Peptides against a protein of PDB entry 4HTP. Designs and how they scored, part 217

Target 1, 231 residues: chain A of PDB entry 4HTP
Amino acid sequence: SQTVASHVPFADLCSTLERIQKSKGRAEKIRHFREFLDSWRKFHDALHKNHKDVTDSFYPAMRLILPQLERERMAYGIKETMLAKLYIELLNLPRDGKDALKLLNYRTPTGTHGDAGDFAMIAYFVLKPRCLQKGSLTIQQVNDLLDSIASNNSAKRKDLIKKSLLQLITQSSALEQKWLIRMIIKDLKLGVSQQTIFSVFHNDAAELHNVTTDLEKVCRQLHDPSVGLSD

## One batch from the design tools (peptide; made by RFdiffusion4, then SolubleMPNN)

Design b2_p29_1_s4 (from b2_p29_1, 16 letters changed)
Fold by OpenDDE base, seed 2:
Structure b2_p29_1_s4 (fold): chain B 231 residues (1-231), chain A 29 residues (1-29)
Amino acid sequence: as target 1 above (231 residues)
Amino acid sequence: SEEEKKEEEEEKKLKERFKKLIEEALKKN
């Protein structure tokens, strides 16, 4: 079935997340999220105008924004050290070179940007001069690849995990990869709480999630911000 | 600032992309 996520570039989500992160005030952070959500809902209405019974929702985006609440896909089995080694290999970085050492020693202050402990930011600066300016993946495709990684991790198919990771990396900009890393590690560092994200999405979202722990159900049942749980 | 201008330009581009998606969806339906 046709979904909003199959049309929305992953780059557009990442751009929104970047704006949220850079915004200093809570109000500005909320504005950027709300604008993306509103655009998503408007596109949903247009896409499904002649289809009353659809399962499509904001869930494909929400599960990337709140990756710590993921319950559908299993663990990726991916850590920063694995990604560091992968990037060194893929980018053909000298092992004793400055960039390789930055990735491997990401917890040690490098004195350049103050990004000690934030692997995604360190990776971003290494990737920026080496990667495509614009990625080609949709939100749906990113989720499909992440599903593949989780499934293959459960099946102990390390070769297939690497294949899916390579596909993600080669089709993503440096900025997209920064956010993808944070999604995989499950720490977006947006500067807004989970409660704030839910409150902007729908007034009853936090309550429904507390009861069901089902993020997809929350996104489906509360797709319309004007229709509450009691309605 | 130059950074603020760049962010505003990216925001405009994002809005325009969604506008195009909506327009295309409405034409097909």
Scores: peptide ipSAE 0.542, ipTM 0.909, DockQ to the pose 0.907
Fold by OpenDDE base, seed 1:
Structure b2_p29_1_s4 (fold): chain B 231 residues (1-231), chain A 29 residues (1-29)
Amino acid sequence: as target 1 above (231 residues)
Amino acid sequence: SEEEKKEEEEEKKLKERFKKLIEEALKKN
């Protein structure tokens, strides 16, 4: 069956996350998330009109927004150093060049943007002049590739991990890669708490998650904001 | 600012893409 995630560009999620991060106030951050969620729900209703017993939900997006709560997907086995080396290779960066050194020494303040310790931001500036302006991946395709990475990490298939990473990188803009890195590292730096995200999604979401620890179940059971746990 | 205007334009485009997806889904259904 078709899912909302199979139609929504990953770029649109990344654009929303970028707006949330850039917003100074809690209210503005909440507004951007709410607008994306409302659009998702409206599209869900249109896509599944007159269909009963659909299992589709916000889960494909929520697991990327709250990657630290992922329980279905195994560990990626990917760290910043691995990504740095991959980018140096892929972009054919001189090993002793400024950009290669920035990626490898991402924890050292370089004095330019105050991005010390944020590998994703350092990668963004290196990628911006070198990659596509617009990506082609859907949210579903991104999740499929991430599933592949996790599965192949468990199986110790390093070559297949690299293949899936290359597919993600070559089909993504610099902005999309910035957020993809943060999803893999499991630190989005949105400036809003997990509790705030759950509260905007559904009033009972935090409670259900505390009991079940199942993000998919939370997204499915509380898909309708008007239907509570007691109903 | 020019940056704020660009962000507003990108927000508008995002909303328009969702609107189009919804309209297409409703036409098929």
Scores: peptide ipSAE 0.545, ipTM 0.910, DockQ to the pose 0.863
Fold by OpenDDE base, seed 5:
Structure b2_p29_1_s4 (fold): chain B 231 residues (1-231), chain A 29 residues (1-29)
Amino acid sequence: as target 1 above (231 residues)
Amino acid sequence: SEEEKKEEEEEKKLKERFKKLIEEALKKN
């Protein structure tokens, strides 16, 4: 079935997240999120104009924006050290070289950018001169690959986990990989609270999530911002 | 700044992509 997520590039979500992160004020951060959400809803309405009772919603994006609330997908089993080793291998970085050491020792402040402890930012600067300028993945494809990783982690299939990670990495820009890493680690550093994200999405979103703990249900039931829980 | 101009241009491109997606969806339905 046709979904909004199958058409929206992952790069567009990452660009939005980057703008939110760079914005200094709460109001500006909210504006960027609201504009993306409004565009998503308008596209949903157009895509499903002749189809009633669709299950499509903002959930594919929301679960990447609020990855700490993920309950459907099992644990990835991926840590920064694993990613560091993978990047060293894939990029053929000299093991004793500056970039390999930055990735492995990401907690030690050795860089000029003050990114100590932020593995995603360290990875970004290593990747920027070495990877594609534009990725090719949709939000749906990213979620499919993440589902594969979680499933294979549960099955203890390390080789298949590596394969899915390679697909994500080789088809993504440095910026997209920065955000992907943060989604996997479940720390986006947007500078806005979960409550703010829910409040912008729908006035009743926080309440419904508190009761159900089901992010997909929240996105489906509160898809229309004009229809409340009491309606 | 030059960086701000680049960000504004990327924002414009994002809006244009969504506009195109909406227009294409409306034509197919």
Scores: peptide ipSAE 0.541, ipTM 0.910, DockQ to the pose 0.898
Fold by OpenDDE base, seed 3:
Formats: structure tokens, C-alpha cells, sequence
Structure b2_p29_1_s4 (fold): chain B 231 residues (1-231), chain A 29 residues (1-29)
């Protein structure tokens, strides 16, 4: 069945996240998230106009926005050091070169950008002059690739993990990769709390999540902002 | 600012993409 996530570009989620991160005020951060969510819901209504009993929800996006709450997908087994080595290989960076050393020593402040300890930002600046400007992945495709990574990690299939990572990397812009890294590491640095995200999504979302710890259930049951838990 | 204009343009493009998706979905239904 067709899902909203199968049509929405991953770049659009990343653009929204970038705006949220750059916004200084809570109100502005909330606005950017709300606008994306509202657009998603409007598209959902259009896509499923003749199909009332669908399981499609905001879950594919929500699990990327709140990756620390992911319970369905197993551990990726990916750390910053693995990604650093992969990028050095993929980009054919000289091992003793400045960019390779930045990726490997991302915790040590070496640069002018003040992004010490943020591997995703270090990677972004290395990738920006080397990657495509616009990615081609949908949110569903990103989740499918992440599912593959987690499954293959559990199965100890390192070659297939690398294959899926390469697909993510080669089909993503530098900005999209910055956010992918943060999603994999489970630290988006948005500057908004989980509670704020839930409150914008639905008034009862935090409560339902506290009881169920099931992010998909929260997204599905509270898909309509006008329909509460007591209804 | 130039940054604000870029953000506004990106926001406009995002809205237009969703608009197109909605229009296409409504045509197929």
C-alpha cells in the first residue's frame, strides 16, 4: 500500500530539522515542526481519501525525529569511528590528510567552526564539496535502508551493512548525511524536548507514549489531532 | 538577510512540493 513516507523526500525532513536546529526561539522551532506535520497530515488525507482504514501514520518520520525512542529497529552497531573510516575509503581521502584526520579526531577541536565533538558537523563540512547537491531518497527508502542495517547487524553481515550504508551515502546530499548520522547516533541536537515534539504532534501523545512506550501506536492512534484518547 | 531569503525560498519550495503531492494524490483517487 502507498504511504505518505513513500512520497515525501528525505531532504524535506532534513530541511525541516535544519530549520528547527537553527531557530533560536522555542516558538520558531515549534512552527517549523508544526508546518511539516500539517503538510504531512494534509497529504495523508489526500492520499487515503477513499481508504479510511489505513495503518499509515507519521511514524516513519517520527522515528527519525525521535530516534532514541526507537523500539522496533534493533541496534545499528555503527559508531562515529566506523563512519569516519567508511568516509575516508569512499571519498578516497588521504589517510594523513587534513579531512581524514578531522573525521578520525572529531572530538579534538582542530577547526574554526567550534563543532568539536559533533561528528555529524565535521562530516558535513568534509562532504559538502564532494557530495551531490540534492538527494533522491524518500523517508520510506531511508527507513528501509536503516532497517536493513539493523537486521544485518543482528545477523553479523558486515558486507550487507556496508552496502546499505553506501546506498544511503551515495544518494544523499551533505546536509542529508549530517542528519542521517545524527539519526544513526540517536542525537539530533534540535534544541527541543521530546515532550515538546509530542505536545505539537498531539495533546495526548506524551501520555500514551509514557504508558505504551510504542511510538508507532502513538502515531497511529493519535493521527488525528482532534481525536483524543478518551474518544 | 541573504540567509533569511534562502530559508524563505526553501520553505516555499517545500510547500510547493507538498502541494504537488496532494494534487497528484487527488487526481489518482
Amino acid sequence: as target 1 above (231 residues)
Amino acid sequence: SEEEKKEEEEEKKLKERFKKLIEEALKKN
Scores: peptide ipSAE 0.539, ipTM 0.909, DockQ to the pose 0.890

Design b2_p29_2_s1 (from b2_p29_2, 14 letters changed)
Fold by OpenDDE base, seed 1:
Structure b2_p29_2_s1 (fold): chain B 231 residues (1-231), chain A 29 residues (1-29)
Amino acid sequence: as target 1 above (231 residues)
Amino acid sequence: SAAEQQAKIQQWRDANPELAAKNEEVLAE
């Protein structure tokens, strides 16, 4: 079946997240999220104009925006140290070089950017001169790869985990990888609360999530902002 | 196919030209 997520570049979500993060005021952060969400809903209506019985929803994007609420996908088993080692290997960074040490010692101040403790930002600056300027992955593809990683982690298939990670990395820009890392680590640092995200999505979203703890159900049942939980 | 995927992406971008323009600005940084 057709999904909106199969049409939306992962880069577009990342650019939205970047705008949100860079915005200082709550109102501006909300505006950027709303613009993306409204575009998604509008596109959904157009895509599914002749098909009312669809299960498609904002869930593919929402689970990346609120990764800490993920319940369908199992744990990735990926930490910053693993990613650091992977990048060092993939980029052929000298083991004792500045960039390798930045990745491995991401918690300590290194360099001039002041990104200590934020692995994703450190990775971004290492990747920016070394990777694609534009990624090619859709939100659907990213979720498929993340599903693969989680499944293979559960099955203890380290080689297949690496394969999926490499596919994500090689088809993503530095900006996309920054956000992908944050999604995997489950800390987006958007500066906007979960409650705010839910409130923008739907007035009843927080309530439904509090009861069900099911993000997909929230996105599906409250897909239409004009239809309430009690309707 | 890659061509089909690009067509889907283009359909999304064509439907949201203002958002696409904003995205391009961010991605170019």
Scores: peptide ipSAE 0.744, ipTM 0.970, DockQ to the pose 0.872
Fold by OpenDDE base, seed 5:
Structure b2_p29_2_s1 (fold): chain B 231 residues (1-231), chain A 29 residues (1-29)
Amino acid sequence: as target 1 above (231 residues)
Amino acid sequence: SAAEQQAKIQQWRDANPELAAKNEEVLAE
């Protein structure tokens, strides 16, 4: 079936997240999120104008924005150390080189950027001069690959996990990979609370999530901001 | 296909030209 997520580049979500993170004030952060959300809803209405009762919703994006609330897919089994080793291999970095050491020792300050403890930022600077300038993945494709990783982790198929990770990495820019890493590690560092994200999405979103703990249900049931829980 | 996927992406961007412009600026940094 046709979905909004199949039309939205992952790069566009990452761009929005980047704007949110770089914004200083709560109001500005909210504005950037609202712009993306409103565009999504508008596009949804146009895409599905001739189809009633679709299950398509903001869920594919929301589960990436609030990855700590993910309940549908199981654990990825991926830590920073695994990613570091993967990048060293993929990028053919010398093991004793500065970039390999930055990735492996990400908790210790080794560079001028002061990004100690933030693996995603360290990876970004290593990747920036080495990877694609423009990614090609949609939000749907990213979620499909993440589903594959989680499923294969459960099945203990390390080879297939690596395959899916390579697909993500080779089709993503450095900026997209920074955010992808944060989604996998489940720490986006946006500077806005979960409550704020829910409040912007729908007035009743926090309440419904508190009761159901089902992010997909929240996104689907409260897709229309003008229709409340009691309606 | 790749062509079909690009058409979908373009449809999204054409529907949201202002957002697309803002995104392009960030992604070009």
Scores: peptide ipSAE 0.746, ipTM 0.970, DockQ to the pose 0.872
Fold by OpenDDE base, seed 4:
Structure b2_p29_2_s1 (fold): chain B 231 residues (1-231), chain A 29 residues (1-29)
Amino acid sequence: as target 1 above (231 residues)
Amino acid sequence: SAAEQQAKIQQWRDANPELAAKNEEVLAE
C-alpha cells in the first residue's frame, strides 16, 4: 500500500527540524512543525482520496520527531563511539588526524563552535565537505533501515547492522546525518517539548498517548484534527 | 525502482511548492 512516508524525502523532515531548532521562539517553532504536519495531512488526503480505511498516518514521521517514545523498535545498540569509529573508517580519516580526534573526543571542547558534547554537530562539520549535498532517502526508507538495525541488534548480527548504517550514511547529506544521529541517540534538541508537539498534532494526542503509550495509535486515531477521541 | 521513487518524491514536492522552496533554502546552507 502507498504511504505518505514513501513520498516524503528524509531531507524535508530534516530541513523542518533544522528550522525548528534554529527558531528562537516557541511560536515560530510551532509554525514550522505545523507547516510540515499540515502538508503531510493534505498530501495524505490527496494520496488516499479513493481509499477509505487506510492505516497510513503521521506515525512514520512522528516516531522520528519523538524518538524517545519509540516502542515498536528495540534498541539500536548504537552509541557515539561506535558512530565515530564507523565514520573514521568510512571516510578514511587518519586516526591521529584532527577530524578523527574530534569525533572520538566529542565531549571535550576542541573547537571554536562550542559544540562540545553534541556528537551530531561535530559529525556534521566533519561530513559537510566530504559527503553528498543531497540525500536520496525517503522517510519510509529511513524507518526501514532503522528497523533493520534494531532487529539485527537484537539478533546480534553486527555485520548487517553495519550494512544498514552504511546505506543510511552513504545516501544522506551531512545535514540529514546530523539529524539521523540525533534520532538514533534519541535527543533532537529541538527546544520544543513533547507536550507542545502533541498539542499541535491533536488536542487529544497527549491524553491518548498517556493512556496507550502507543505512538502509532495516537497518530492513527487522531489523524484528523477535527475528530476527537469521543467522536 | 529508483525512477518510481523519484516520481513519488516529485509528487510530494509539487504538492507543496512553498514548503519545497523553504526546504531547498535550508538544505543549500
Scores: peptide ipSAE 0.746, ipTM 0.970, DockQ to the pose 0.891
Fold by OpenDDE base, seed 3:
Structure b2_p29_2_s1 (fold): chain B 231 residues (1-231), chain A 29 residues (1-29)
Amino acid sequence: as target 1 above (231 residues)
Amino acid sequence: SAAEQQAKIQQWRDANPELAAKNEEVLAE
């Protein structure tokens, strides 16, 4: 189906998230998010100009930005240790080597970057010299792969989980993988609250989410920032 | 197809050239 998410590179979302993370002030963080959101909405309007009733919304992006609010997917069953082992295998890293040890012992910083406890950042530095520079995945494709992972986890199909993970990894840059990891672990470390994200999205978003706990419904019903819940 | 997918991506980029430029800068770091 024709969706905005099928047009938006995952790299673009990651770039936005990177800008948000690097910004120190709340206002700047909001600006970066708003820019992406406004672009999305504008593109949506153009894409669906001749379609009155579409279910397409910001949901595909929102569920990646606020992964802790995910309710549609079952658990991924993926932890940092699993990812560490996967990367060691995939990258053929010596197990006793510096990079493998960094991934396995990510909680104990040995370097100067101060990234202790942030597996995604540690992975980023390991991946940067070893990965492709530009990813090819769209937001839709990322969500499809994540859906696959969750489904296969529920079905205890470890081999298929690995397959989907490998596809995500091999088609993503180091930066994209950093953010993907954070999405899977459900900790983006953006430095901006959930409430702020909702407030930027729509004035009534937090309220509707509190009542429904349905992120898709929030994104769909409040797609237009000028149309409120009471309208 | 891959070609169709790239066309979709290009449509997004063409619609948001300034954002695309900013994204490239970040991804190049």
Scores: peptide ipSAE 0.745, ipTM 0.970, DockQ to the pose 0.885

Design b2_p29_2_s2 (from b2_p29_2, 13 letters changed)
Fold by OpenDDE base, seed 2:
Structure b2_p29_2_s2 (fold): chain B 231 residues (1-231), chain A 29 residues (1-29)
Amino acid sequence: as target 1 above (231 residues)
Amino acid sequence: SQAEQQAKIQAWRDANPELAARNEAVLAE
């Protein structure tokens, strides 16, 4: 069956997240998220117009927006240091060079950008002149690759983990990689709370999640913003 | 196929031209 996530470029989600992050006001942040969500729902309705009881929902996007609530896939086993080493290798960065040192010492950068402690931002600036301008991955593909990473981590298949990471990296722009890193590390730094995200998604979302702790169920059951838990 | 995937992406963008334009602007920065 077709899914909305198979149609939505990962770049589009990342662009939305970027707009949210750059926005200063809560209202503006909410607007950007709502616009993406509304577009998703509208597309869902069109895609599944003649199909009842589809399992498709906003879940593929939601689990990337709220990665700390991920319960379906196991831990990635990936930290900033691992990513730093991977980038150094992949980009053939001199180990004693400026960019390699920036990645390895991301917590104490001496640079002018003031991105101390944000590995994703450090990586972004290193990647921007070195990677694709536009990525090719969909949200579905990103989730598939992340699933692979988690599965292979559980199975202790380090080589396969690296393979999946390389696929993600090589098919993503610098901006996409910035957000991908934040998704893996589970800290998006959007400037909006989990509660705000849920409230925009559906009035009953926070409550349902508190009870079930099942993000997919929340997204499926509350797919229609006009239909509440009591309906 | 890659062609099929691109068609899917295009369908999404065609359905949301304003959002697509905003996204392209961000990606161009």
Scores: peptide ipSAE 0.730, ipTM 0.967, DockQ to the pose 0.893
Fold by OpenDDE base, seed 3:
Parts: sequence; C-alpha cells; structure tokens
Structure b2_p29_2_s2 (fold): chain B 231 residues (1-231), chain A 29 residues (1-29)
Amino acid sequence: as target 1 above (231 residues)
Amino acid sequence: SQAEQQAKIQAWRDANPELAARNEAVLAE
C-alpha cells in the first residue's frame, strides 16, 4: 500500500525539527511545524485522491515527533552509554581519545559548546566530519528499523539490534543521527510543548489523545483539520 | 526497488520545491 511516509525523506523531518529547535519564539516554531504538516496533508490528498477509507495518516511522523507517547513499540533497550560504545567501535575512535571520552562522559562539560548532558549534540559534533552529508532513509524505513530494534530487544537478540542500528547510522547524516538519537532517548528538546504540537495538528487532538492514549487513532481520526471530533 | 524508492522521494520533492530548498540549506550547514 502507498503511504506518505514512504515518500518523505527522514532528512526532511530532521531539517524541520532543526528549524524548530533553532527558532526562538513559539510562533516561529509553530510555523515550521505547520509547514511540514501542511505539506504532508497536501501530499496525502494527492497520493490517495482515488482511494477511499485509507488508514494512512501523519502517524509515522507524529510518533517520531512525540516519541514519549509511543505505545505500539516495546522498549528499545538503548541508552546513551550503549550508543557511545557503538560509535566508538563503528568510527574506530581511540578509547582514550578526545572524541571517545566526550561520548562516554557526555554529562561532564568538556567543550565550549555548552552541550553537557545532551548526548545527541555531542554525538553530532563527533559525527559531522566523519559521516555522510545526506541520508537516504525515508520516514517509513526509519520506523521499520525502530520496530525491528524494539522487537529484537524483546526477543533479546542483541546482534540483530546492532544490525538495525548500524543500518540507521550508516545511512544517515550527522544531523539525522542527532535527531534519531533524541527520538530513541525520547527527548527532542524542541522548546515547544506536546500541547502545542497537538494544537497545531488539530484542535481536538489533545482531547482525543487524553481519552484514548492512541496516537495513531488521533492522527487517523483527526487527519482533516476541518473535521472535528464531534462530526 | 531502489529506483522505485528514489522515484517516490523525487515525487515528494517535486511537490514541495520550496520546502526541499529549505531542507537542503539546513543540511548544508
């Protein structure tokens, strides 16, 4: 089946998130999110113009933007320390080197950027000179890989977890990896609240989520911003 | 296929040329 998520590069979502994060005011943050959302909805309408009763929605993106509300996937079982070790291995960083130590001691201020405690930012600066300039993954592919990680974590298949992580890493730019890490850790640091995200998505989104706690249902039922919950 | 996937991505970019340009600018930083 055709999905919007299979057409949208993960890089586009990450770029949007980056713009949101860099924006100082709430209004500008909202503008960037709305631009992406409107583009998604417009593309959806074009893609599905001849199909009725599709289940496709903004859910594939929304679950990455609000990862703390994820209920479909089981736990990833991934922490910063695991990622640090993986990057050290993958990038062949000297264990006693500056970059390896930055990753392992990410909570300690060691640099001038003031990124202490933000593993994703520390990883970004390590990755920037070492990884691809452009990623190749779509939002659908990212979600598929994350599903694989969660499933394999449940099954205690560490080797398969590593395989999926490596695929994510090797096919992503430094910027994409920064945001991917934040999605896995479930802290995007956007500077905009969950309530704001819901309010921009649909006026009734927060209410429906409060009742159902089902993010997919929220995205599907409230796909059209002009159709309310009571309609 | 990889070709089909690239065609899908291109369709998205063609539909949103301004957004694509903004995204490229961010990635180039």
Scores: peptide ipSAE 0.729, ipTM 0.966, DockQ to the pose 0.884
Fold by OpenDDE base, seed 4:
Structure b2_p29_2_s2 (fold): chain B 231 residues (1-231), chain A 29 residues (1-29)
Amino acid sequence: as target 1 above (231 residues)
Amino acid sequence: SQAEQQAKIQAWRDANPELAARNEAVLAE
């Protein structure tokens, strides 16, 4: 089945998130999110113009924007230390080198960037000179890989987890990896609340989520901003 | 296929040229 998520580069979501994070005011943050959302909805309408009763929705993006609300996908079992070790191996970083130590000691960085405690930012600077300039993954592909990671974690298949992680990493830019890490760790640091995201998405979104705790249902039922719950 | 995937991505970008331009600017930083 055709999905909007299969058309949207993961880089575009990451770019939006980057703009949101860099924006100082709430209004500007909201604007960036709204622009992405509106584009998504518009594309959805065009893509599904001749198809009724599609299950496609903003859910593939929303679950990455609000990863702490994910209930369908089980735990990844991935921590910063695991990622650090993986990057050291993948990038063939000297274990006693500056970059390896930055990744391993991300909580107490000695660097000038003031990124203490933010593993994703530390990783970004290590990756920027070493990774692809442009990623190739779509939002759907990212979610598929994340699903694989979660499933394999549940099944205790560490080798398959590593395989999926490597695929994510090797097909992503440094910026995309920064945000991917934050999604996995479930801390995006956008500077905008969950309630704000819901309010922009749909006036009834927060209420429906409070009742159902099902992010997919929220995205599906409230796909049209003009149609309310009582509609 | 990879070609089909690229076509899908291009369709999205073509539908949203302004957003695409903004995204490219951020990615180029």
Scores: peptide ipSAE 0.728, ipTM 0.966, DockQ to the pose 0.893
Fold by OpenDDE base, seed 1:
Structure b2_p29_2_s2 (fold): chain B 231 residues (1-231), chain A 29 residues (1-29)
Amino acid sequence: as target 1 above (231 residues)
Amino acid sequence: SQAEQQAKIQAWRDANPELAARNEAVLAE
């Protein structure tokens, strides 16, 4: 079955998130999110024009934007230390080298950016000169890989977890990896609240989520911004 | 296939040229 998520590059979501993060004002942050959302909905309508009763929704993107609300997939079992070690290995960084030490000691950065405690930003700067400029993954593919990681974590299959992580990393730009890390760690640092995201998505979204705690249900039932819960 | 995926991505970009341009600008930074 065709889904919007299978058409949307992960890079596009990451770019949107980057714009949101860099924007200082609430209104501007909202605008960037709204633009992405509206594009998604418009594409959905076109993609499913002749199809009724589709289950496709914004959920594949929403669960990455609000990873703290993820309830479908289990825990990844991935921490910053694991990622640091993985990057050191993957990039063949000297263990006692500057970049390796930055990754391992991300909480005490020596740089001027004030990125203490933000592993994703530390990783970004290490990755930027060493990885692809553009990624190739769609949102669907990212979610599939994340599902695999969670499933294999539950099954205690560390080798398969590593495999999926490598697929994510090797097919992603530094920017995409920055956001991917934040999604995995579940801290996007967007500067907008969950309530704001829901409010922009649909007027009834916060209410429905408060009742159901089901992000997919929220996205599906409130796909059309003009149709409310009481309609 | 990779070709099919690229076609899907292209369809998305074609449908949203302004968004695509903005995204490209961010990715180029």
Scores: peptide ipSAE 0.728, ipTM 0.966, DockQ to the pose 0.889

